# Peptides against a protein of PDB entry 5A53, part 79

Target 1, 230 residues: chain A of PDB entry 5A53
Amino acid sequence: LVENVKQALFIPGQSCNKNLHDIMVDLSALKKPDMKRFNRKNDIHPFEDMSPLEFFSEKNDCSLMVLMTSSKKRKNNMTFIRTFGYKIYDMIELMVADNFKLLSDFKKLTFTVGLKPMFTFQGAAFDTHPVYKQIKSLFLDFFRGESTDLQDVAGLQHVISMTIQGDFQDGEPLPNVLFRVYKLKSYKSDQGGKRLPRIELVEIGPRLDFKIGRIHTPSPDMVTEAHKKP

## One batch from the design tools (peptide; made by RFdiffusion4, then SolubleMPNN)

Design b2_p9_6_s1 (from b2_p9_6, 4 letters changed)
Fold by OpenDDE base, seed 4:
Structure b2_p9_6_s1 (fold): chain B 230 residues (1-230), chain A 9 residues (1-9)
Amino acid sequence: as target 1 above (230 residues)
Amino acid sequence: MHRPVDLSA
């Protein structure tokens, strides 16, 4: 069963600023060709009224959405939304810390558009803690490319690394998630007449540290329906 | 590719 590639819609909110716009451009470049961007600002408050997002999901045939907003309380806020049957499945606020780096801050490397990234997750909480499980699920779903039967290792170009920044106890604020993107470089080393494959990871950006904000979790019924295989 | 429908349109 070839699952259709999920389309992403990037939406500038009313409070979207230049930094968020630049972050949006760079992050959305990793989702090409399965990405749309709005050019106009939209006054959407997803934790107050979800109906505009459901409307956009249906009208644009996008099951992934990212709303870009910024306030004093929620600076550089990327709200990630998933829909199922054009209804809200889950939402999470991820605020980008001020130490972000854009693609322009790294050495420009040529890349093929549409290649599926490999993910690495660092931190046990990605498998045990409900919030980090949602983040893991979200990013895997967001960057899931075409299920080509040829997951040929030869097609691996990008690695996305997600790290929980430090340990935490129950009742403590949730640590940030460090988002890093690397390009895989293959070198042929001739050592003593034996060609040894050498692989290096080069950071290509963007570099984003996500502070976790508000979360909307799906109902148990929606979870059951979304996991039903057709 | 369908053009994005903007609510401000």
Scores: peptide ipSAE 0.019, ipTM 0.590, DockQ to the pose 0.030
Fold by OpenDDE base, seed 3:
Structure b2_p9_6_s1 (fold): chain B 230 residues (1-230), chain A 9 residues (1-9)
Amino acid sequence: as target 1 above (230 residues)
Amino acid sequence: MHRPVDLSA
């Protein structure tokens, strides 16, 4: 079954600043062509009232949304939202640390738009801890692109790496998630007259360290319904 | 492609 590619909507909140705008532009570029961006600020508080997001989901036919807000308590906050049947499925706040790098901070490389990235996850908690499981699920879903059964290695252009920053014990604050984007660069090396294929990973940005904030988890009923639809 | 519906509009 070719699942329809999930569309993403990027929404600047009322408190969206220049840094968040730049981050939004760069991150959303990875979701092209399946991405929309609002140019106007919208006063949305998803953990207080989810109804505006459900409205946007339905009216824009977007099952993925990212709200850009910033406050003293939640600086550079990207709230990732998924909907099912235009109702909120889950939400997670990911705050971008100040050490972020934009695409302009890296060497500009040409790439084909619309290719599905490969993901790598570093940290056992991505498979065991509920919060990190949700993050893993979210990012895989967000960037899944066209479900072509044949992930031909020849079509692989991008690698997205997500790393849990260090070990943690029960009751400790959850470590940040390090988000990195690489391009696969193929070279023909002339070693001794034999052209050997060489592949290098080149970081292309953006570089984001995510601090985990508030989470909304789906109801058991919504989980069941979401898994029933092939 | 239809223009996105913005509530701030």
Scores: peptide ipSAE 0.018, ipTM 0.580, DockQ to the pose 0.030
Fold by OpenDDE base, seed 5:
Structure b2_p9_6_s1 (fold): chain B 230 residues (1-230), chain A 9 residues (1-9)
Amino acid sequence: as target 1 above (230 residues)
Amino acid sequence: MHRPVDLSA
């Protein structure tokens, strides 16, 4: 079954600012060509009314959405939404910390559009804690799509690293997730007349530290339906 | 190329 690559829609909210716009542009570049962006601000409050998002999902044929908002309580907030059958499946708020870096802050490297990244996850909670499991699932789904085909190492260009910032105990605030993007650079090193292949990881950006906000989890019925293979 | 449907449009 050739699973269709999930399309993403980036939506500037009413409170979207220049910084969020720049972050949106840089992050969405990693989703090309399977990405759409709105140019106008939309007054959407997804945790109050989800109906506008379901409308956008259906009308744009996008099962992935990112809403860009900012307030005093939720600064630089990226709300990631997934739909199933154009109905809301899950949502999570990820607030970008002020120490973010854009693609322009890194050495400009050429890249091929449409290559799927490899993911690395650092932190046991990505496999055990429900919130971090959702984050892991979301980012894998967002950038890799449903295709489980073994990425040929020969086609690997990008590595996305996600790290939980430190250990935490029950009742403590959830640590930030550190989002980093690297390009694989192949070198031929001349060591003593033998050309040895050398691979280096070069950070290309964006660099984002995500603070976790509000979450909407799917109903048990939606989980069951979403996992039914046709 | 169909432009995205924008509610603010």
Scores: peptide ipSAE 0.020, ipTM 0.606, DockQ to the pose 0.029
Fold by OpenDDE base, seed 2:
Structure b2_p9_6_s1 (fold): chain B 230 residues (1-230), chain A 9 residues (1-9)
Amino acid sequence: as target 1 above (230 residues)
Amino acid sequence: MHRPVDLSA
């Protein structure tokens, strides 16, 4: 079963600012061609009323959404939403720290649009802690490109690294998730008359440190339905 | 490409 590539909709909220807009543009560029962006601000409060997002999901045929909002309490907030059957499946607020870097802050590298990134996750909590498991699932789902049976290493251009910033104990604030994007650059080094293939990872951006905010988790029934392979 | 349907549109 070739699962159709999930389409993403990027939505500026009413409180969307220039920084969030720029972050939105850069992050959404990684989702091309499977991305739509609204140009107008929409007054959406997903944790108060989810119905506008469900409407947008259905009308735009997008099962992934990102709402861009900013407030004093939730600065540079990217709410990631997934839908199933155009109903909200899960939501998570990821607030971008002020130390972010845009694509323009890095050396411009050409990349092929539509290639599936490889993910790396650093931190045991990505496999054990419910919130980080959701984040892992979300990003894998969000950037899931065309299912080619062979992840031909030859076609691998991008690596997305997600790192939990430090250890934490129960009851402590959840550490930030460090989002980094790298391009694989192949070099032929001529060292001592032997051409050795060299692969380097070059950071291409954006660089985002995500502070975890509010979370909406799916009902057990919706989890079961969403995992049913047709 | 279907234009995104915005509530403000």
Scores: peptide ipSAE 0.018, ipTM 0.582, DockQ to the pose 0.030

Design b2_p9_6_s2 (from b2_p9_6, 5 letters changed)
Fold by OpenDDE base, seed 1:
Structure b2_p9_6_s2 (fold): chain B 230 residues (1-230), chain A 9 residues (1-9)
Amino acid sequence: as target 1 above (230 residues)
Amino acid sequence: MSRPVDLSA
């Protein structure tokens, strides 16, 4: 079964700025070759009207979309959208904090395009809290495509780490999600004449701290349909 | 890959 890798469409909104553009470029590089980017700004307000996104999903055959917008209230906002049957399944706003780092801020390492990253999630809420479960689901879906249970360690090049920044209680603001990307680097240690393979994680970027914004959850009917294995 | 359809004028 050729895993139908979900295609991602990156859309600069009307308020997209240079920082968001750079973030878009860097994040989308991790999705290569399964990504498209618009070069022109599109005036889309997904929480007001989702129809343009459904149109783009269908016309570009992309079930994943990221809308890049920025305002005073929602600075560096990445709206992640998933579609099912070219209809909106879910949406989440993830605002990038100002402390972000681009790929250019890290030591350039050679990597093979198209290798699926391994994910690590830090924080119990990723498995229990609805919003963080959606984030976990989204990022797994976004970068891995269909969940192959086979962690092929042999093909592992990248690790994406997602950490909930601190503990929180009910009614408190949701902590940021710290997005980090690492490359596995193999070192031969010459300790004691035995070349022990040492694997180290080297951060390669981008480094993004996501503030959680608005969410759109799927209808129960869409959840049922989306989970139906063909 | 075909160029994505853009609604921007």
Scores: peptide ipSAE 0.019, ipTM 0.594, DockQ to the pose 0.030
Fold by OpenDDE base, seed 2:
Structure b2_p9_6_s2 (fold): chain B 230 residues (1-230), chain A 9 residues (1-9)
Amino acid sequence: as target 1 above (230 residues)
Amino acid sequence: MSRPVDLSA
């Protein structure tokens, strides 16, 4: 079953600023060619009314959406939305901390568009805690790309690392998720006259620390339907 | 897949 690649729609909200725009551009570049960006600001409040997002999902045939908003309470907020049958499946607010780095802050490296990144998750909570499980699911789904039966290591270009920043206990604020993007650089090293293959990870950006905000979880019925293989 | 349309207001 060749699953169709999910398309992402990036939407600047009414409160979208320059920083969010730049973050949007850089993050969306990782989703090329399966990405669309709106140029105009839209006054969307997804936790108050989801209808505009469902409309955009249907009209653009995008099952992934990212809304860019900023307020005093939710600065640099990226709301990640998934739809199923053009209805909201889940949503999560991920606020970008001020220490972010753009692609321009890193060494420019050439990359092939459309290659599926490999993910690494650091933190046990990604497998046990509902919120971090949702984040893991979201990012895997967001960047899955073309289903290749063979994860050919030869085709591996990017590694996306997601790390939970520290330990936490029940009732404590959820630690940030550290989002890092690396490119695999293959080269031959000459060690003692022997050319050995060497692989290095080079950070390419963007560098984002996500503070977790509001969450919308899917209904059990939608979960069941979304997991049905056609 | 149909090309997304910019329906931004």
Scores: peptide ipSAE 0.012, ipTM 0.573, DockQ to the pose 0.035
Fold by OpenDDE base, seed 4:
Structure b2_p9_6_s2 (fold): chain B 230 residues (1-230), chain A 9 residues (1-9)
Amino acid sequence: as target 1 above (230 residues)
Amino acid sequence: MSRPVDLSA
């Protein structure tokens, strides 16, 4: 069964600034060709009223949305939204720290559009803690691309690394998630007469440290419905 | 629907 690739919609909020715009452009480039961007700012407040997002989901046939907003309390905020049946499934605020790097900060490397990234997750909490489980699920879902029965390793171009920044205990603030993107480079080593293929990882950007903000979790009923295979 | 939780507070 070829699952349809989920389409993403990037939405500038009313408070979207230049930095957020640049981040949006760079992150959305990884989702091409399955990405739409709005050029106009939209006054959307997802945690106060979700109805505008549901409207956009249906109108644009996008089950993934990213709202770009910035305030004093929530600087460089990327709200990631997923819908199921054009209804809000879950939401999470991920605020980009000021130390971000854009694609222009890295050596430009040619890449093929539409290739699936491989993900790596560092931190036990990605499998045990509800918030980090949601983040893991979100990013896997966001960048999954076309489901092909044969994942040909030969098609691997990108690695996306997500790391929880340090250990934490119950009641402590949740550590940031470090988002890194690498390109796989294959080199032929001529050392010692045996041509051993060498693979190197080269960071290509963007580099984003996400501070976790507000979350909306799905109802148990929605979880059950979303996991029903047709 | 679960109420939004502010984890940045």
Scores: peptide ipSAE 0.009, ipTM 0.578, DockQ to the pose 0.046
Fold by OpenDDE base, seed 3:
Structure b2_p9_6_s2 (fold): chain B 230 residues (1-230), chain A 9 residues (1-9)
Amino acid sequence: as target 1 above (230 residues)
Amino acid sequence: MSRPVDLSA
């Protein structure tokens, strides 16, 4: 089953600033060519009214959306939205901490556009806690798109690492999720006349620490419909 | 690809 690659739409909100714009540009570069960006600010409040997002989903044929907003309470907020049948499936606010790094902060490396990243998840809660399960599902869905049963290791260029920052107990604030992007660099080592393949991970950016905000979870009925194989 | 449709357009 060739699943169509999900398209992403990046939307600057009314409160979008230069930092958020730069983050948007850098993060969306990883989704090329399956990405659209709006240049104009849109006054959208997804937790108050979801209808504008559903409209954009349908009109742009995008099942993935990211809204960029910033306030005192929710600084550098990236709201990730998924739709099913152009209706809101789920939403999550991920606020970028001030210690972020852009692609320009790293050594410029060339990469092939359109290659799917491999993901690594660090933290047991990604498999047990409902919020972190949603985050894991979201990012896998966002960047993998099509379920390729066979990860062609030969085509692997990027690794995205997501780490839960520390342990937590029930009732405690949820730790941040550390988002890191690496490029696989292949070297031919000449040791004693034998060329041994050497692979190194080089961080390429962006570097983002996500603070978790508000969440909208899908209804059980929508979950069932979304998982139905055609 | 067609230009994205936004609410301000």
Scores: peptide ipSAE 0.023, ipTM 0.611, DockQ to the pose 0.030

Design b2_p9_6_s3 (from b2_p9_6, 4 letters changed)
Fold by OpenDDE base, seed 3:
Structure b2_p9_6_s3 (fold): chain B 230 residues (1-230), chain A 9 residues (1-9)
Amino acid sequence: as target 1 above (230 residues)
Amino acid sequence: MHRPVDLSE
């Protein structure tokens, strides 16, 4: 079953600023061609009322949404939303730290649009802790692209790395998630007349450190429905 | 492909 590629909708909130706009543009570029962006601000408060997001999900046929907002308490906040049947499945606030880097901060590299990234996850909590499990699931789902049965390594262009910043104990604040994007660059090294293939990872951006905010978890019923194979 | 509906204000 070739699952249809999930479409993403990027929404500037009322409090969206230039930095968030730039981050939105750069992050959404990684989701091309399966991405839409709104040009105007929308006054949406997803943890107060989810109905506008469900409406946008249905009207735009987008099961992935990202709301861009900023406040004193939640600076540079990207709320990632998933829907199932155009109803909210889960949500998570990921606040971008001020040390972010845009694509313009890196050497411009040509890349093919629409290639599926490879993911790497660093930190045991991505497999054990419910919040980090949700983050892992979200990003894998967000950037999954076309379901190919064969992950052709020859078609591998991008690596997305997600790292939990340090260890934590129960009751401690959750460490940030470090988001990094790399391009695989193939070189022919000429070493003594033998051309050896060399592969290097080159960071291409954006570089984002995510502070974890509020979370909405799916109901058990929605989990069951979303995992039903058609 | 249906054109995206921009419902932004």
Scores: peptide ipSAE 0.010, ipTM 0.549, DockQ to the pose 0.032
Fold by OpenDDE base, seed 5:
Structure b2_p9_6_s3 (fold): chain B 230 residues (1-230), chain A 9 residues (1-9)
Amino acid sequence: as target 1 above (230 residues)
Amino acid sequence: MHRPVDLSE
């Protein structure tokens, strides 16, 4: 089954500020061309009422949504939402730490729009812990792009790295997730008349440290329906 | 329909 590319909708909440707008612009640039952005602020409280998000999902044909809000308790909050059949599947709050870097903070590199990134995950909890499994699933889904069977290695341009910041025990606060974006740069090194191909990773941004907030998980019935292969 | 990524596969 060839599924269509999932479209992402970026929604400024009522409390969206300049920093969140800039973060939204930079993160959404990685999702082009499969991205829409609202220019107007919307008063949405997804953990109180999910109905407005389901309406936006259906109206815009977007199964991925990101709500941009900020408060004293939840500063620089990106709520990532997935829908299945235009119904809320899951939600997670990821708050961007103040040490963030924008694309403008890095050396401007040209990139081809629409190339699928390669992901790397660092931390055992991405495979074992329910919250980090949800984060892994979310980001893989968010940036999956076109399902081409032929991953042309020649088309690999970007690496997205996600790292759990440190170890934690059961019952401890969940460590931040470090989000980093690299471009693969090919160099011809001239060493002694032999041009050896060299590949280097260059950080291109954005650089985001995500603090984990509130989570909504799907019902067991919705999980069964969402994973039901036709 | 857009299905979520299943990590159990």
Scores: peptide ipSAE 0.318, ipTM 0.885, DockQ to the pose 0.945
Fold by OpenDDE base, seed 1:
Structure b2_p9_6_s3 (fold): chain B 230 residues (1-230), chain A 9 residues (1-9)
Amino acid sequence: as target 1 above (230 residues)
Amino acid sequence: MHRPVDLSE
Protein backbone atom coordinates (compact mmCIF):
# COMPACT_ATOMS: atom_id res chain seq x y z
CA LEU B 1 0.00 0.00 0.00
CA VAL B 2 1.45 3.31 -1.07
CA GLU B 3 0.40 5.52 1.80
CA ASN B 4 -0.51 9.08 0.95
CA VAL B 5 2.00 11.75 1.86
CA LYS B 6 1.72 12.66 5.51
CA GLN B 7 0.43 16.17 5.98
CA ALA B 8 1.90 18.39 8.67
CA LEU B 9 -0.09 20.88 10.71
CA PHE B 10 1.82 23.73 12.32
CA ILE B 11 0.03 25.15 15.32
CA PRO B 12 1.07 28.34 17.07
CA GLY B 13 0.42 27.92 20.78
CA GLN B 14 -0.74 30.73 22.99
CA SER B 15 2.85 31.53 23.96
CA CYS B 16 4.12 31.53 20.37
CA ASN B 17 6.48 34.46 19.79
CA LYS B 18 7.96 36.07 16.69
CA ASN B 19 11.05 33.86 16.70
CA LEU B 20 8.97 30.70 16.89
CA HIS B 21 6.70 32.01 14.18
CA ASP B 22 9.68 32.63 11.92
CA ILE B 23 11.09 29.18 12.71
CA MET B 24 7.67 27.69 11.98
CA VAL B 25 7.51 29.47 8.63
CA ASP B 26 10.97 28.31 7.62
CA LEU B 27 10.62 24.72 8.78
CA SER B 28 7.18 24.44 7.22
CA ALA B 29 8.56 25.73 3.93
CA LEU B 30 10.60 22.52 3.74
CA LYS B 31 7.38 20.51 4.10
CA LYS B 32 5.55 22.27 1.26
CA PRO B 33 3.22 21.41 -0.34
CA ASP B 34 2.26 18.90 2.38
CA MET B 35 1.71 21.35 5.20
CA LYS B 36 -0.95 23.50 6.82
CA ARG B 37 -0.44 26.37 9.24
CA PHE B 38 -2.87 27.87 11.65
CA ASN B 39 -2.88 31.64 11.71
CA ARG B 40 -4.48 31.82 15.15
CA LYS B 41 -2.89 30.95 18.43
CA ASN B 42 -4.37 27.92 20.15
CA ASP B 43 -4.13 27.22 23.86
CA ILE B 44 -2.96 23.61 23.74
CA HIS B 45 -1.09 21.74 26.43
CA PRO B 46 -0.39 18.35 24.85
CA PHE B 47 1.18 16.76 27.92
CA GLU B 48 -1.88 17.69 29.99
CA ASP B 49 -4.63 17.01 27.43
CA MET B 50 -4.01 15.40 24.05
CA SER B 51 -7.66 15.53 22.93
CA PRO B 52 -7.42 18.89 21.10
CA LEU B 53 -4.53 17.56 19.01
CA GLU B 54 -6.41 14.40 18.13
CA PHE B 55 -9.32 16.59 17.09
CA PHE B 56 -7.07 18.76 14.92
CA SER B 57 -5.42 15.69 13.40
CA GLU B 58 -8.76 14.29 12.32
CA LYS B 59 -10.35 17.60 11.28
CA ASN B 60 -7.37 18.64 9.14
CA ASP B 61 -6.35 15.13 8.02
CA CYS B 62 -2.85 15.71 9.39
CA SER B 63 -0.91 12.84 10.94
CA LEU B 64 1.97 15.18 11.76
CA MET B 65 1.63 18.21 14.00
CA VAL B 66 4.04 20.77 15.38
CA LEU B 67 2.99 22.92 18.31
CA MET B 68 4.97 26.13 18.78
CA THR B 69 5.19 27.29 22.41
CA SER B 70 7.62 29.25 24.55
CA SER B 71 8.01 29.53 28.30
CA LYS B 72 10.78 30.20 30.81
CA LYS B 73 11.21 26.44 31.28
CA ARG B 74 10.72 25.50 27.62
CA LYS B 75 11.94 28.34 25.45
CA ASN B 76 11.32 28.08 21.70
CA ASN B 77 9.65 24.72 22.12
CA MET B 78 8.53 22.74 19.11
CA THR B 79 6.37 19.84 20.18
CA PHE B 80 6.36 17.29 17.38
CA ILE B 81 3.32 15.05 17.43
CA ARG B 82 2.51 12.03 15.32
CA THR B 83 -0.90 10.44 15.16
CA PHE B 84 -2.00 7.02 14.05
CA GLY B 85 -5.67 6.72 13.19
CA TYR B 86 -6.00 10.29 14.48
CA LYS B 87 -4.88 9.12 17.94
CA ILE B 88 -1.66 10.36 19.50
CA TYR B 89 1.13 7.95 18.68
CA ASP B 90 4.11 9.85 20.04
CA MET B 91 5.21 13.33 21.07
CA ILE B 92 8.56 14.97 21.61
CA GLU B 93 9.53 18.45 22.74
CA LEU B 94 12.42 19.92 20.78
CA MET B 95 13.49 23.32 22.05
CA VAL B 96 15.32 25.51 19.55
CA ALA B 97 18.48 27.05 20.96
CA ASP B 98 18.95 30.83 20.65
CA ASN B 99 21.72 30.41 18.06
CA PHE B 100 19.20 29.47 15.35
CA LYS B 101 19.49 30.80 11.81
CA LEU B 102 16.57 31.47 9.49
CA LEU B 103 16.43 31.00 5.73
CA SER B 104 16.92 34.76 5.43
CA ASP B 105 20.33 34.41 7.10
CA PHE B 106 21.56 32.33 4.16
CA LYS B 107 22.05 33.12 0.51
CA LYS B 108 18.76 32.64 -1.25
CA LEU B 109 19.06 29.63 -3.48
CA THR B 110 16.26 28.56 -5.75
CA PHE B 111 14.81 25.21 -4.81
CA THR B 112 12.08 23.03 -6.24
CA VAL B 113 9.16 22.54 -3.90
CA GLY B 114 8.20 18.96 -3.11
CA LEU B 115 11.55 17.26 -3.63
CA LYS B 116 12.42 14.70 -0.99
CA PRO B 117 15.43 15.44 1.15
CA MET B 118 18.16 12.94 1.77
CA PHE B 119 18.82 12.42 5.46
CA THR B 120 22.12 11.92 7.19
CA PHE B 121 22.34 10.99 10.84
CA GLN B 122 25.55 11.46 12.78
CA GLY B 123 25.84 9.69 16.11
CA ALA B 124 25.56 6.03 17.04
CA ALA B 125 22.76 6.83 19.49
CA PHE B 126 20.37 7.38 16.56
CA ASP B 127 20.45 3.60 16.13
CA THR B 128 20.72 2.52 19.78
CA HIS B 129 19.17 5.06 22.15
CA PRO B 130 15.33 5.06 22.31
CA VAL B 131 14.98 8.86 22.36
CA TYR B 132 17.28 9.40 19.39
CA LYS B 133 15.60 6.51 17.57
CA GLN B 134 12.31 8.33 18.06
CA ILE B 135 13.85 11.55 16.71
CA LYS B 136 15.27 9.70 13.70
CA SER B 137 11.91 8.03 13.05
CA LEU B 138 10.07 11.32 13.47
CA PHE B 139 12.19 13.32 11.04
CA LEU B 140 12.31 10.55 8.46
CA ASP B 141 8.53 10.34 8.72
CA PHE B 142 8.09 14.10 8.68
CA PHE B 143 10.06 14.70 5.47
CA ARG B 144 9.67 11.36 3.69
CA GLY B 145 7.07 12.72 1.29
CA GLU B 146 5.64 10.39 -1.32
CA SER B 147 6.64 6.75 -0.92
CA THR B 148 8.36 6.53 -4.28
CA ASP B 149 10.77 3.57 -4.38
CA LEU B 150 13.71 5.09 -6.17
CA GLN B 151 14.94 8.34 -4.81
CA ASP B 152 15.65 9.86 -8.17
CA VAL B 153 19.26 10.80 -7.56
CA ALA B 154 18.75 13.30 -10.34
CA GLY B 155 16.05 14.89 -8.21
CA LEU B 156 18.17 15.06 -5.08
CA GLN B 157 18.31 18.69 -4.09
CA HIS B 158 18.37 18.79 -0.31
CA VAL B 159 20.31 17.08 2.40
CA ILE B 160 19.06 17.26 5.95
CA SER B 161 21.78 16.52 8.45
CA MET B 162 21.01 15.58 12.02
CA THR B 163 23.94 15.36 14.41
CA ILE B 164 24.05 14.46 18.08
CA GLN B 165 26.18 17.15 19.71
CA GLY B 166 28.93 15.15 21.36
CA ASP B 167 29.22 11.91 23.23
CA PHE B 168 27.23 11.14 26.34
CA GLN B 169 27.07 8.42 28.94
CA ASP B 170 24.12 6.80 30.63
CA GLY B 171 22.54 9.14 33.14
CA GLU B 172 23.95 12.27 31.51
CA PRO B 173 21.73 14.92 29.93
CA LEU B 174 20.94 14.09 26.34
CA PRO B 175 23.02 16.17 23.91
CA ASN B 176 21.30 18.52 21.51
CA VAL B 177 20.45 17.46 17.99
CA LEU B 178 21.94 19.74 15.37
CA PHE B 179 19.55 20.18 12.46
CA ARG B 180 21.16 21.45 9.25
CA VAL B 181 19.81 21.78 5.72
CA TYR B 182 22.02 21.77 2.67
CA LYS B 183 21.41 22.19 -1.02
CA LEU B 184 23.38 20.12 -3.46
CA LYS B 185 24.98 22.49 -5.91
CA SER B 186 26.46 21.06 -9.05
CA TYR B 187 29.43 22.91 -10.46
CA LYS B 188 31.23 22.23 -13.66
CA SER B 189 34.87 22.60 -12.75
CA ASP B 190 37.10 23.25 -15.70
CA GLN B 191 40.22 21.44 -14.58
CA GLY B 192 42.61 20.97 -17.48
CA GLY B 193 39.89 20.82 -20.12
CA LYS B 194 38.03 18.04 -18.32
CA ARG B 195 34.75 19.27 -16.95
CA LEU B 196 34.59 17.29 -13.75
CA PRO B 197 31.20 17.46 -12.08
CA ARG B 198 31.74 18.91 -8.65
CA ILE B 199 28.98 18.67 -6.10
CA GLU B 200 29.08 21.04 -3.18
CA LEU B 201 26.85 21.16 -0.14
CA VAL B 202 25.65 24.67 0.53
CA GLU B 203 23.85 25.35 3.79
CA ILE B 204 20.49 26.95 3.07
CA GLY B 205 18.86 26.89 6.49
CA PRO B 206 17.14 26.88 8.75
CA ARG B 207 19.84 26.03 11.27
CA LEU B 208 18.31 24.64 14.43
CA ASP B 209 19.92 23.16 17.52
CA PHE B 210 17.29 21.09 19.29
CA LYS B 211 17.34 20.57 23.02
CA ILE B 212 15.32 17.49 23.91
CA GLY B 213 12.41 17.98 26.29
CA ARG B 214 9.48 15.81 27.32
CA ILE B 215 8.55 12.68 25.42
CA HIS B 216 5.38 10.68 25.05
CA THR B 217 5.86 7.16 23.74
CA PRO B 218 3.13 4.99 22.22
CA SER B 219 1.60 2.13 24.14
CA PRO B 220 2.78 -1.34 23.13
CA ASP B 221 -0.66 -1.94 21.64
CA MET B 222 -0.42 1.20 19.51
CA VAL B 223 3.04 0.15 18.32
CA THR B 224 1.66 -3.24 17.31
CA GLU B 225 -1.27 -1.68 15.46
CA ALA B 226 0.86 0.98 13.78
CA HIS B 227 3.36 -1.58 12.45
CA LYS B 228 0.75 -4.07 11.22
CA LYS B 229 1.31 -4.36 7.51
CA PRO B 230 -1.99 -4.84 5.74
CA MET A 1 -3.73 5.16 7.71
CA HIS A 2 -0.39 6.89 8.15
CA ARG A 3 2.06 4.54 9.79
CA PRO A 4 5.06 5.79 11.70
CA VAL A 5 8.44 4.95 10.23
CA ASP A 6 9.62 1.63 11.55
CA LEU A 7 13.37 1.80 12.09
CA SER A 8 13.50 -1.96 12.57
CA GLU A 9 12.95 -2.45 8.84
Scores: peptide ipSAE 0.306, ipTM 0.881, DockQ to the pose 0.955
Fold by OpenDDE base, seed 4:
Structure b2_p9_6_s3 (fold): chain B 230 residues (1-230), chain A 9 residues (1-9)
Amino acid sequence: as target 1 above (230 residues)
Amino acid sequence: MHRPVDLSE
């Protein structure tokens, strides 16, 4: 089954600032060519009214959306939205911490557009806790390229690492998620006449620490429909 | 059902 690559739409909200714009540009570069960006600010409040996002999903044929907003309460907020049948499936607010790094902060490496990244998840809660399970599902879905039946490991150029920042107990604030992007570099090491393949991971950016905000979870019925294989 | 506001691209 060739799953159609999900298209992403990046939307600057009314409160979008320069930092969020720069983050949007860099994060969206990882989703090329399957990405659109709006140039105009849109006054959207997804937790008050979801209907504008459903409209954009349908109009642009995008099942992934990212809304960029910033306020005193929710600084550098990226709201990630998924749709199913152009209806809201889930939403999550991920606020970027001030310690972010842009692609310009790293050594520029040649980037091949359209290659599927490998994901690594650090933290047991990605498999057990409902919020972190949603985050894991979201990012896997967001950066999932063409589903070829043959995952050619030889085509792997990028690794996206997501780490839960520390342990937490029930009722405690959810730790941040550390988002890191690496490029695989192959080196030939000549040790004693034997060419050993050496692979190194080099951080390429962006570097984002996500604070978890509000979430919208799908209805049980919508979960069932979304998991039905055609 | 609020009609989606025609938001500009």
Scores: peptide ipSAE 0.017, ipTM 0.605, DockQ to the pose 0.029

